# Peptides against a protein of PDB entry 2YKT: the designs that were tried, part 101

Target 1, 231 residues: chain A of PDB entry 2YKT
Amino acid sequence: SRSEEMHRLTENVYKTIMEQFNPSLRNFIAMGKNYEKALAGVTYAAKGYFDALVKMGELASESQGSKELGDVLFQMAEVHRQIQNQLEEMLKSFHNELLTQLEQKVELDSRYLSAALKKYQTEQRSKGDALDKCQAELKKLRKKSQGSKNPQKYSDKELQYIDAISNKQGELENYVSDGYKTALTEERRRFCFLVEKQCAVAKNSAAYHSKGKELLAQKLPLWQQACADPS

## One batch from the design tools (peptide; made by RFdiffusion4, then SolubleMPNN)

Design b2_p12_5_s1 (from b2_p12_5, 4 letters changed)
Fold by OpenDDE base, seed 2:
Structure b2_p12_5_s1 (fold): chain B 231 residues (1-231), chain A 12 residues (1-12)
Amino acid sequence: as target 1 above (231 residues)
Amino acid sequence: SVSAEYESEYVE
């Protein structure tokens, strides 16, 4: 029946969220943590590299013929420091605004969805059973009427059951329809949450990249010219 | 927003 098919669809939406979306989201979070760790590793390694660059700048500054190149090397290290600071801020945002929040959601969601599905199933079954009961009673009444010498005695009751069946059928269909819409909304909310959190991360990432680009664009021409200029 | 509604569901 239409109601049965819609019921199946409704249950499938919940099952898809619980069995596909949430596990995939957990994996996404795990991959995000790996990405974060790798970037943190880059930051640490970069610090060592640019600290060593500063040392080279110090040596240049102490030299007789390369003093000005010392300043260039210091500037290179400083620009990198600023870029790394932006990266660290981005990483904090990535962790706090995306990963942590998604992790909190996905852990709570299993319980929520299970309860929501159970509630829907219970009520759907209750309405279905009530309908079935009414249909069964009508069938019994009709059998009694057919065997009776006075079938008109049961006519009013038959009409009442027919009306009750119609109403219960309509209620069941409406309930299942609303349930399906609700389930789809639940699914959409989860995707929207992910998208919105990812947008926040994207903004922070854009700021990091923009700042780095600006700083390097400003200084790189100066650095490129440094060796051409005699001291 | 749809996201905000989703967030509120987990606030006890």
Scores: peptide ipSAE 0.053, ipTM 0.747, DockQ to the pose 0.386
Fold by OpenDDE base, seed 3:
Structure b2_p12_5_s1 (fold): chain B 231 residues (1-231), chain A 12 residues (1-12)
Amino acid sequence: as target 1 above (231 residues)
Amino acid sequence: SVSAEYESEYVE
């Protein structure tokens, strides 16, 4: 029946969120944590490299013929520092605005969805059982009427059961339809939350890339000329 | 936002 199919679809939405979406989201969070760790590792390794570059700049500054190149090397290290600061801000956003918030939700969601599904199933079953009972009573009444010497005695009661069945069928269909819409909304909310949190991260990522591009575009021409200029 | 609505569901 239409109501049975819609009921199956509703249960499948909840099942898909609990068994597919949430496990996949947990994996996404885990991969995000790995990515964060790798980026932190890059930051640490880069610090060592540019600290060594500063040391080369110090040596140049002490030389008689390469003093100005010391300033260039220091500027290179300083630009790196500013880029790394922007990366750290991006990583904070990545952690706080995406990973932490998703992790908090996914841990609570299983219990929430289980309760929501159970509530829906209980009410759906209650309405279904009431309909089945009314249909069974009508069948019994018709059987009794067929064996009766006065079938007209049961005519009014038969009409009452027919009306009751029609009403209960309509109520069940409406309830299941609303249940399906609710389930789809629950699924959409979760995807929208992920998209919105990823957008927040993307804004900070864009700022990181923009800052790096700006700083390097400003300084690189100067650095490229440094060796061509006589001391 | 849809995100804010989703957040409120776990607080209740």
Scores: peptide ipSAE 0.055, ipTM 0.753, DockQ to the pose 0.346
Fold by OpenDDE base, seed 5:
Structure b2_p12_5_s1 (fold): chain B 231 residues (1-231), chain A 12 residues (1-12)
Amino acid sequence: as target 1 above (231 residues)
Amino acid sequence: SVSAEYESEYVE
């Protein structure tokens, strides 16, 4: 029946969220944590590299003929330090605003969806059973009427059951239809949440890239001329 | 936002 089909569709939406979306989201979070760890490693390695560059700058500053190049090397290290700090801020945001929030949400969502599905199933079954009962009673009444010498005695009761069946059928259909819409909305909200959180990450990433570009664009021409200038 | 609505469902 139409109602049964819609019911199956509704259950399938919930099942898809619980069995496909949520596990995939858990994996996404895990991959995000792995990515964060790798970037933290880059940060550590970068620090060592630029600290070593500073030491080279110190040596230049102590030289007789390359003193001015010491300042250049220090500036290079400082700019990269600022870029790295911006990356660390981005990573902090990535962790706190995306990964942590998604992790907390996905854990809660399993319980929520299970309860929501159970509630829907219980009510759907209740309405279905009530409909089936009325249909069975009508069938029983018709059999009784057919065997009776006075069938007209049962006419009013038959009409009552017909009306009740019609009403219960309509109610069931409406309930299942609304349930399906609700389920689809639940699914959409989860995807939208992910998209919105990812947009925040993208904005932060854009800020990192912009800052790096700005700092390097400002200083690079100066650094490129340093060796051409007389000491 | 759609996100905020989704979060509110867990508080109810």
Scores: peptide ipSAE 0.053, ipTM 0.743, DockQ to the pose 0.350
Fold by OpenDDE base, seed 1:
Structure b2_p12_5_s1 (fold): chain B 231 residues (1-231), chain A 12 residues (1-12)
Amino acid sequence: as target 1 above (231 residues)
Amino acid sequence: SVSAEYESEYVE
């Protein structure tokens, strides 16, 4: 029946969220944590490299003929420090605004969805059983009427069961239809939440890249001419 | 509910 098909579709939506979406989201969070760790590792390694560059700048500053190049090397290291500070701020937001929030919600969601599905199934079954009972009673009544010398005795009761069946069928169809719409909305909200959190990460990443571009664009022409200018 | 939390953060 149409109601049975809609019921199957509704259950499948909940099952898809629980068995596919939520496990995939947990994996996404795990991969995000790995990415965060790798970026922290890059930060540490970069510090060592630019500290060594500062040492080269110190040697230039102590020289007789390359003193001004020491300042250039120091500026290069300083620009890196500023870019790195921006990266650290981005990483904090990545952790706090995306990873932590997703982790908290996915754990709560497993319990919520199980309860929601169970509630839906219980009510759907209750309405279905009530409909089946009325249909069975009507069938019994019709058998009695067929064997009776006075079938008109049962006519009013037959009409009552027909009306009850119609009403219960309509109620079941509406309940299952609303259940399906609710399930689809639940699924959509979860995807939308993920998209919005990822948008926040993208904005923070854009700020990091913009700052780096700005700092380098300002200084690079000066650094490029430093070797051509007499001391 | 978790659903309400998702909804509160989603702006259409």
Scores: peptide ipSAE 0.050, ipTM 0.685, DockQ to the pose 0.135

Design b2_p12_5_s2 (from b2_p12_5 with S4A D7E E11V)
Fold by OpenDDE base, seed 4:
Structure b2_p12_5_s2 (fold): chain B 231 residues (1-231), chain A 12 residues (1-12)
Amino acid sequence: as target 1 above (231 residues)
Amino acid sequence: EVSAEYESEYVE
């Protein structure tokens, strides 16, 4: 029946979220944590490299003929520090605004969805059983009427059951239809949340890249001229 | 809006 098909579709939406989306989201979070760790590793390695560059700048500053190049090397390290600060801000956002929030939600979602599905199934079954009962009673009544010497005695009851069946069928169809819409909305909310959180991360990432571009664009021409202007 | 609604449902 139409109601049975829609019921199956509704259950399939919940199952898809629970069995496909949520596991995939957990994997996404895990991959995000790995990515965060790698970026932290890059940050640490970069610090060592630019600290060593500062040391080279110190040596230049101590020289008689290359003092001005010491300042250039220090500026290079300082620009790195500023870029690094922007990266750290991006990483904080990545952790706090995306990973942590997704982790919290996915942890709670299994229980929530299980309860929601169970509630839907219970009510759907209740309505279905009530309908089936009325249909069965009508069938029994019709059998009694066919075997009776006075079939007209059962006509009013037959009409009552027909009306009850019609009403219960309509209620079931409406309930299942609403259930399907609700399930689809639940699925959409989860995807939308992911998209929105990813957008927030993207904005912070853009700020990091922009700051780096600006700082380097400002300083690089000066650094390139340093060796051409011996003091 | 969608995010806020989604958050409210998980905070029992």
Scores: peptide ipSAE 0.037, ipTM 0.644, DockQ to the pose 0.310; fails the geometry check
Fold by OpenDDE base, seed 2:
Structure b2_p12_5_s2 (fold): chain B 231 residues (1-231), chain A 12 residues (1-12)
Amino acid sequence: as target 1 above (231 residues)
Amino acid sequence: EVSAEYESEYVE
């Protein structure tokens, strides 16, 4: 029946969220944590590299003929420091605004969805059972009427059961239909949340990249000419 | 709108 098909669709939406979406989201979070760790590792390694560059700048500054190149090397290290600060800020945002929030939600969602599905199933079954009962009673009444010498005695009751069946069928169909819409909304809400959190991360990432590009674009021409014009 | 509703249900 239409109601049975829609019921199956509704259950499948909940199952898809619980069995496909949520596990995939957990994996996404795990991959995000790995990515964060790798970037933190890059930041740490970069610090060592640019600290060593500063040392080279110090040596240049102590030289008789390369003093101005010391300033260039210091500027290179400073620009890198600023870029790294932006990266660290982005990483904090990535962790706090995306990963942590997704992790909190995915842990709570298993219980929520299980309860929601169970509630839907219980009510759907209750309505279905009530319908089946009315149909069974009508069938019994019709059998009695066919065997009776006075079928007219049962006509009013038959009409009442027909009306009750029609109403219960309609209620069941509406309930299942609403359940399906609700389930689809639940699914969409989860994807929307992910998209919105990724948008926040993207903004922070854009700020990091923009700052780096601006700083390097400003300084790189100066650094490139430094060796051509000795003091 | 949809995301805000999602957050409220999990915080409660």
Scores: peptide ipSAE 0.040, ipTM 0.640, DockQ to the pose 0.355; fails the geometry check
Fold by OpenDDE base, seed 1:
Structure b2_p12_5_s2 (fold): chain B 231 residues (1-231), chain A 12 residues (1-12)
Amino acid sequence: as target 1 above (231 residues)
Amino acid sequence: EVSAEYESEYVE
């Protein structure tokens, strides 16, 4: 029946969230943590590289003919420090605004979805059983009427059962239809949350890239000219 | 170490 098919679809939406979406989201969070760790590792390695660059700048500053190049090397290291600070801010946002929030939600969602599905199933079954009972009573009544010498005695009760079946069928169909819409809304809400959190990460990443581009664009012409200028 | 002068140029 239409209601049975819709019921199957509704249960499948909940099952897809619990068995496919949530496990995939947990994996996504795990991959995000790995990515965060790798970026932190890059930060540490970069610090060592630019500390070594500062040492080269110190040597230039101590020279007789390359003192001004020492300042250039120091500026290069300082620009990197500023870019790195911006990266650290991005990483903080990545952790706090994406990973932590997704982890909290996926943990709570398992119990929520199980309860929601169980509630739906219980009510759907209750309405279905009530319909089946009414149909069974009508069948019994018709059998009794067929064996009777006075079938008209049962006509009013037959009409009452027919009306009750129609009403219960309509109620079941509406309930299952609403259940399906609710399930689809729950699924969409989860994807939307992921998209919105990823948008926040993208904005923070854009700010990091913009700051780096700005700082380098400001200083690079000066650095490129440094070797052409007389000491 | 980078001087305070250079640091001040890039402080947001």
Scores: peptide ipSAE 0.000, ipTM 0.296, DockQ to the pose 0.012
Fold by OpenDDE base, seed 5:
Structure b2_p12_5_s2 (fold): chain B 231 residues (1-231), chain A 12 residues (1-12)
Amino acid sequence: as target 1 above (231 residues)
Amino acid sequence: EVSAEYESEYVE
């Protein structure tokens, strides 16, 4: 029946969240932690590289003929230091505003969804059983009426059961329909939460990239001219 | 917002 199919669809939404979405979200969080660790590693490795560049700048500053190139090398290292500081701020936000919050949600969600599905199933079954019982009673009544010398005796009671069945059928259909909408809303809410948190990360990432672009665009022409202009 | 609604359901 239509109600049975919609019931199956409702259960499948909850199962998809629990068996597909939540495990995938856990994996996403794990991959995010790996990405964070790699970026932190980049920051550390970059420090060593640019510290070595500073050393080259010191040597230039001590030279008789290349003293001004020392300042250029120091500026290169300083710009990269500022870029790395911005990266660290982005990573803090990535950790605190995305990974931690998603991890908290996914840990609580399994219990919540299990309870929600169970509640829906219990009520759906209760309404279905009540309908089935009423249909069975009508069938019994009709059997008695067919075997009776006075079938008209049961006519009023038959009408009462027909009305009750119609009402219970409508109630069941409405309940299952609402259940399906609720399940889809639950799924959408989880995706929306992920999207919103990713938007926050994207804004912070944009700030990091913008700062780097601005600093390098400002200084690079000066650095490129340094060797051509020995004065 | 959707995020706030999602959080409130876990508290209930």
Scores: peptide ipSAE 0.032, ipTM 0.622, DockQ to the pose 0.347

Design b2_p12_5_s3 (from b2_p12_5 with S4A D7E E11I)
Fold by OpenDDE base, seed 1:
Structure b2_p12_5_s3 (fold): chain B 231 residues (1-231), chain A 12 residues (1-12)
Amino acid sequence: as target 1 above (231 residues)
Amino acid sequence: EVSAEYESEYIE
Protein backbone atom coordinates (compact mmCIF):
# COMPACT_ATOMS: atom_id res chain seq x y z
CA SER B 1 0.00 0.00 0.00
CA ARG B 2 0.96 3.66 -0.29
CA SER B 3 1.28 3.99 3.49
CA GLU B 4 3.46 0.90 3.72
CA GLU B 5 5.77 2.19 1.02
CA MET B 6 6.04 5.59 2.68
CA HIS B 7 6.72 3.89 6.01
CA ARG B 8 9.56 1.91 4.46
CA LEU B 9 11.04 5.08 2.98
CA THR B 10 10.84 6.83 6.36
CA GLU B 11 12.64 4.03 8.17
CA ASN B 12 15.27 3.93 5.43
CA VAL B 13 16.08 7.62 5.94
CA TYR B 14 16.70 7.08 9.66
CA LYS B 15 18.74 3.95 8.95
CA THR B 16 20.84 5.78 6.36
CA ILE B 17 21.68 8.52 8.87
CA MET B 18 22.57 6.05 11.61
CA GLU B 19 24.37 3.45 9.50
CA GLN B 20 25.96 5.55 6.74
CA PHE B 21 26.08 9.26 7.60
CA ASN B 22 27.16 9.07 11.25
CA PRO B 23 29.94 6.50 10.70
CA SER B 24 31.19 8.52 7.72
CA LEU B 25 31.13 11.67 9.85
CA ARG B 26 33.19 9.94 12.55
CA ASN B 27 35.71 9.00 9.90
CA PHE B 28 35.70 12.59 8.63
CA ILE B 29 36.49 13.83 12.15
CA ALA B 30 39.32 11.31 12.45
CA MET B 31 40.79 12.43 9.14
CA GLY B 32 40.47 16.03 10.30
CA LYS B 33 42.46 15.25 13.45
CA ASN B 34 45.16 13.63 11.33
CA TYR B 35 45.26 16.69 9.10
CA GLU B 36 45.55 18.99 12.13
CA LYS B 37 48.42 16.92 13.50
CA ALA B 38 50.26 17.02 10.18
CA LEU B 39 49.92 20.81 9.97
CA ALA B 40 51.24 21.13 13.51
CA GLY B 41 54.18 19.03 12.40
CA VAL B 42 54.79 21.37 9.46
CA THR B 43 54.75 24.31 11.86
CA TYR B 44 57.42 22.73 14.02
CA ALA B 45 59.63 21.79 11.08
CA ALA B 46 59.29 25.28 9.59
CA LYS B 47 60.45 26.83 12.87
CA GLY B 48 63.68 24.88 12.68
CA TYR B 49 64.27 25.93 9.08
CA PHE B 50 63.74 29.64 9.71
CA ASP B 51 65.74 29.57 12.95
CA ALA B 52 68.59 28.31 10.79
CA LEU B 53 67.92 31.17 8.36
CA VAL B 54 68.25 33.64 11.26
CA LYS B 55 71.65 32.12 12.00
CA MET B 56 72.70 32.84 8.42
CA GLY B 57 71.48 36.42 8.90
CA GLU B 58 73.63 36.75 12.02
CA LEU B 59 76.70 35.69 10.05
CA ALA B 60 75.93 38.24 7.34
CA SER B 61 75.55 40.98 9.96
CA GLU B 62 79.00 40.12 11.34
CA SER B 63 80.60 40.39 7.88
CA GLN B 64 82.22 43.57 6.57
CA GLY B 65 80.67 43.48 3.11
CA SER B 66 77.24 41.85 3.60
CA LYS B 67 75.73 43.58 6.65
CA GLU B 68 72.61 44.79 4.84
CA LEU B 69 71.90 41.25 3.64
CA GLY B 70 71.74 40.22 7.28
CA ASP B 71 68.73 42.48 7.75
CA VAL B 72 67.08 41.01 4.66
CA LEU B 73 67.51 37.47 5.99
CA PHE B 74 66.06 38.53 9.36
CA GLN B 75 63.06 40.09 7.62
CA MET B 76 62.47 36.89 5.67
CA ALA B 77 62.42 34.90 8.89
CA GLU B 78 60.14 37.43 10.59
CA VAL B 79 57.60 37.40 7.75
CA HIS B 80 57.52 33.64 8.04
CA ARG B 81 56.87 33.95 11.78
CA GLN B 82 53.88 36.20 11.09
CA ILE B 83 52.50 33.78 8.50
CA GLN B 84 53.00 30.90 10.91
CA ASN B 85 51.15 32.74 13.67
CA GLN B 86 48.22 33.12 11.31
CA LEU B 87 48.36 29.41 10.54
CA GLU B 88 48.25 28.61 14.26
CA GLU B 89 45.15 30.75 14.63
CA MET B 90 43.55 28.92 11.73
CA LEU B 91 44.40 25.57 13.33
CA LYS B 92 42.86 26.65 16.62
CA SER B 93 39.67 27.59 14.82
CA PHE B 94 39.75 24.34 12.85
CA HIS B 95 39.91 22.41 16.10
CA ASN B 96 37.40 24.41 18.13
CA GLU B 97 34.86 25.37 15.48
CA LEU B 98 34.82 22.21 13.38
CA LEU B 99 36.30 19.10 14.98
CA THR B 100 35.09 19.56 18.56
CA GLN B 101 31.61 20.61 17.53
CA LEU B 102 31.18 17.76 15.05
CA GLU B 103 32.42 15.27 17.63
CA GLN B 104 29.89 16.52 20.16
CA LYS B 105 27.07 16.37 17.62
CA VAL B 106 27.80 12.86 16.36
CA GLU B 107 28.02 11.51 19.91
CA LEU B 108 24.63 12.92 20.90
CA ASP B 109 22.99 12.06 17.61
CA SER B 110 23.10 8.27 17.96
CA ARG B 111 20.86 8.31 21.02
CA TYR B 112 18.60 11.00 19.62
CA LEU B 113 17.97 9.24 16.31
CA SER B 114 17.37 5.89 17.95
CA ALA B 115 14.74 7.43 20.20
CA ALA B 116 13.14 9.36 17.33
CA LEU B 117 12.89 6.26 15.14
CA LYS B 118 11.49 4.20 18.01
CA LYS B 119 8.85 6.82 18.75
CA TYR B 120 7.82 6.94 15.10
CA GLN B 121 7.66 3.15 14.84
CA THR B 122 5.59 2.82 17.99
CA GLU B 123 3.01 5.34 16.89
CA GLN B 124 2.90 4.02 13.32
CA ARG B 125 2.31 0.50 14.61
CA SER B 126 -0.38 1.69 17.01
CA LYS B 127 -2.30 3.39 14.21
CA GLY B 128 -1.80 0.41 11.91
CA ASP B 129 -3.06 -2.05 14.52
CA ALA B 130 -6.14 0.07 15.17
CA LEU B 131 -6.90 0.10 11.45
CA ASP B 132 -6.40 -3.67 11.16
CA LYS B 133 -8.74 -4.24 14.08
CA CYS B 134 -11.51 -2.23 12.46
CA GLN B 135 -11.03 -4.07 9.17
CA ALA B 136 -11.21 -7.40 10.96
CA GLU B 137 -14.41 -6.41 12.77
CA LEU B 138 -16.01 -5.34 9.49
CA LYS B 139 -15.11 -8.69 7.95
CA LYS B 140 -16.69 -10.54 10.88
CA LEU B 141 -19.82 -8.43 10.63
CA ARG B 142 -20.18 -9.14 6.91
CA LYS B 143 -19.90 -12.89 7.54
CA LYS B 144 -22.69 -12.68 10.11
CA SER B 145 -24.85 -10.65 7.75
CA GLN B 146 -24.39 -13.13 4.91
CA GLY B 147 -25.62 -15.99 7.08
CA SER B 148 -28.54 -14.05 8.53
CA LYS B 149 -32.18 -14.11 7.44
CA ASN B 150 -32.30 -10.38 8.23
CA PRO B 151 -29.17 -8.72 6.75
CA GLN B 152 -30.68 -5.26 7.25
CA LYS B 153 -30.09 -5.61 10.99
CA TYR B 154 -26.33 -5.13 10.45
CA SER B 155 -26.43 -2.32 7.87
CA ASP B 156 -25.92 0.56 10.32
CA LYS B 157 -22.96 -1.11 12.02
CA GLU B 158 -21.41 -1.86 8.65
CA LEU B 159 -21.57 1.81 7.70
CA GLN B 160 -19.98 2.78 11.03
CA TYR B 161 -17.03 0.45 10.48
CA ILE B 162 -16.58 1.67 6.90
CA ASP B 163 -16.41 5.26 8.14
CA ALA B 164 -14.01 4.33 10.95
CA ILE B 165 -11.73 2.49 8.51
CA SER B 166 -11.71 5.47 6.16
CA ASN B 167 -10.81 7.86 8.97
CA LYS B 168 -8.10 5.62 10.42
CA GLN B 169 -6.62 5.04 6.96
CA GLY B 170 -6.43 8.79 6.41
CA GLU B 171 -4.83 9.36 9.82
CA LEU B 172 -2.22 6.68 9.17
CA GLU B 173 -1.36 8.07 5.75
CA ASN B 174 -1.00 11.59 7.12
CA TYR B 175 1.13 10.43 10.04
CA VAL B 176 3.49 8.45 7.81
CA SER B 177 3.71 11.31 5.31
CA ASP B 178 4.60 13.76 8.07
CA GLY B 179 7.08 11.27 9.46
CA TYR B 180 8.82 11.06 6.09
CA LYS B 181 9.06 14.86 5.81
CA THR B 182 10.47 15.02 9.34
CA ALA B 183 13.07 12.36 8.57
CA LEU B 184 14.20 14.16 5.41
CA THR B 185 14.45 17.40 7.38
CA GLU B 186 16.62 15.69 9.99
CA GLU B 187 18.92 14.39 7.26
CA ARG B 188 19.16 17.79 5.57
CA ARG B 189 19.87 19.54 8.88
CA ARG B 190 22.91 17.34 9.45
CA PHE B 191 24.36 18.03 6.01
CA CYS B 192 23.68 21.74 6.42
CA PHE B 193 25.51 21.75 9.76
CA LEU B 194 28.54 20.16 8.10
CA VAL B 195 28.46 22.66 5.23
CA GLU B 196 28.19 25.62 7.62
CA LYS B 197 31.15 24.43 9.70
CA GLN B 198 33.21 23.90 6.55
CA CYS B 199 32.34 27.45 5.47
CA ALA B 200 33.80 28.75 8.73
CA VAL B 201 36.98 26.75 8.10
CA ALA B 202 37.16 28.11 4.56
CA LYS B 203 36.91 31.70 5.83
CA ASN B 204 39.71 31.12 8.33
CA SER B 205 41.84 29.49 5.64
CA ALA B 206 41.22 32.43 3.31
CA ALA B 207 42.40 34.83 6.03
CA TYR B 208 45.59 32.82 6.45
CA HIS B 209 46.33 32.83 2.72
CA SER B 210 45.46 36.52 2.39
CA LYS B 211 47.81 37.52 5.22
CA GLY B 212 50.65 35.52 3.73
CA LYS B 213 50.10 36.96 0.27
CA GLU B 214 49.99 40.50 1.64
CA LEU B 215 53.19 40.22 3.67
CA LEU B 216 55.17 38.56 0.89
CA ALA B 217 53.91 40.95 -1.79
CA GLN B 218 55.04 43.88 0.36
CA LYS B 219 58.55 42.63 1.10
CA LEU B 220 59.58 40.49 -1.87
CA PRO B 221 60.49 43.42 -4.18
CA LEU B 222 62.79 44.79 -1.47
CA TRP B 223 64.48 41.45 -0.97
CA GLN B 224 64.93 40.94 -4.72
CA GLN B 225 66.74 44.29 -5.01
CA ALA B 226 69.08 43.72 -2.04
CA CYS B 227 71.89 42.06 -4.01
CA ALA B 228 71.80 44.71 -6.75
CA ASP B 229 72.39 47.56 -4.29
CA PRO B 230 75.94 48.64 -3.38
CA SER B 231 77.36 47.24 -0.18
CA GLU A 1 64.71 38.86 20.74
CA VAL A 2 65.61 39.27 17.07
CA SER A 3 62.08 38.38 15.99
CA ALA A 4 60.48 40.96 18.26
CA GLU A 5 62.91 43.66 17.18
CA TYR A 6 62.43 43.10 13.47
CA GLU A 7 58.66 42.70 13.81
CA SER A 8 58.43 46.27 15.08
CA GLU A 9 60.68 47.67 12.36
CA TYR A 10 59.66 45.80 9.25
CA ILE A 11 56.22 44.21 9.75
CA GLU A 12 54.21 46.54 11.98
Scores: peptide ipSAE 0.000, ipTM 0.298, DockQ to the pose 0.011
Fold by OpenDDE base, seed 4:
Structure b2_p12_5_s3 (fold): chain B 231 residues (1-231), chain A 12 residues (1-12)
Amino acid sequence: as target 1 above (231 residues)
Amino acid sequence: EVSAEYESEYIE
């Protein structure tokens, strides 16, 4: 029946969220944490590299003929520091605004969805059972009427059951329809949340990249000329 | 219109 099919679809939406979306989201979070760790590793390694560059700058500053190149090397390290600060801000956002929030939600969502599905199923079954009961009673009544010498005796009661069945059928259909819409809304909300949080991360990432580009574009021409102007 | 807001209260 139409109601049965829609009921199946409704249950499938909840099942898809619980069995496909949520596990995938947990994996996404795990991969995000791994990515964060790798970026932190890059940050640490980069610090060591540019600290070593500073040491080279110190040596240049101590030289008789390359003092000005010391300043260039220090500027290179300073630009790195500024870029690193932007990366740290991006990583902070990545952790706090995406990963943490998703983790909190996904941990709670299993229980929520289970309860929501159970509630829906219980009410759907209740309405279905009530409908089935009325249908069964009508069938029994019709059998009695067929065996009766006075079928007209049951006519009013038959009409009552027919009306009850019609009403209960309509209620069931409406309930299941609303349930399906609700389930789809639940699913969409979760995807939208993910998209929005990812957009926030993307904005912060863009800021990091922009800052790096800006700083390097500003300084690189100066650094490239440093060796052309011997002291 | 489906709200993109996914509040903790909605999951609780």
Scores: peptide ipSAE 0.036, ipTM 0.639, DockQ to the pose 0.455; fails the geometry check
Fold by OpenDDE base, seed 3:
Structure b2_p12_5_s3 (fold): chain B 231 residues (1-231), chain A 12 residues (1-12)
Amino acid sequence: as target 1 above (231 residues)
Amino acid sequence: EVSAEYESEYIE
């Protein structure tokens, strides 16, 4: 029946969230943590490299003929420092605005969804059982009427059961329909949350990239000219 | 909007 099909669809939405979405989200969080760790590793390794570059700049500054190149090397290291600061801000956002919040949500979601599904199933079953009971009673009444010498005495009661069945069928269909809409809304809410948190991360990532681009665009022409200019 | 509703339900 239409009601039964919609009921199955509703249950499948909850099942999909619990068995597909949430496990996938947990994996997403895990991959995010790995990515964060790798970026932190890059940050540390880069610091060592540019600290060594500063040392080369110091040596240039001590030379007779390469002093100005010392300043260039120091500027290169300073630009790196500023870019690194932006990366750190991006990583903080990545951790606090996305990973932590998603982790908190996914840990609580299993219990919530289980309870929501159970509530829906209980009420759906209750309405279904009430409908089945009325249908069974109507069937019994019709059998009794067929065996009676005066079937007409049962006509009013038969009409009452028919009306009751119609009403209960409508109520069940409406309830299941609303349940399906609710389930779809729950699913959409979770995807929207992910998208919004990812947007916040993207904003900070854009700031990191723009800062790097601006700083390098400003300084690179100067650095490229440094060896062409006489001391 | 949707994010705020989701937050209130699971975190608060």
Scores: peptide ipSAE 0.033, ipTM 0.655, DockQ to the pose 0.295
Fold by OpenDDE base, seed 2:
Structure b2_p12_5_s3 (fold): chain B 231 residues (1-231), chain A 12 residues (1-12)
Amino acid sequence: as target 1 above (231 residues)
Amino acid sequence: EVSAEYESEYIE
């Protein structure tokens, strides 16, 4: 029946969230943590590299013929430091605004969805059982009427059951339909949440990239010509 | 709007 089909669809939405979406989200979070760790590692390694560059700048500054190149090397290291600071800020945001929040949500969601599904199933079954009971009673009444010498005695009661069945059928259909819409909304909320959090991360990432581009664009031409005009 | 509703339900 239409009601049964819609019921199956509703249950499948909840199951898809619990069995596909949430596990995938957990994996996404794990991959995000790995990504964060790798980027933190890059930052650490870069620090060592540019600290060594500063040392080269110090040596240049101590030289008689390359003093100005010392300043260039220091500027290179400083620009990198600023870029790395932006990266660290982005990573903090990535962790706090995306990963942590998603992790909190996914942990709570398992219990929530289980309860929501159970509630839906319980009520759906209750309505279904009530309908079945009413149908069974009508069938019994009709059987009794057919065997009776006075069928008219049961006519009013038969009409009452017919009306009750119609009402219960309609109620069940509406309930299941609403349940399906609710389930789809629940699914959409989760995807929307992910998208919005990812947008926040994207904004922070854009800021990092923009800052780096600006700093390098400003300084790189100066550095490129530094050796052409020795002091 | 949808995301805000999701937040309210799970982050209490």
Scores: peptide ipSAE 0.038, ipTM 0.650, DockQ to the pose 0.327; fails the geometry check

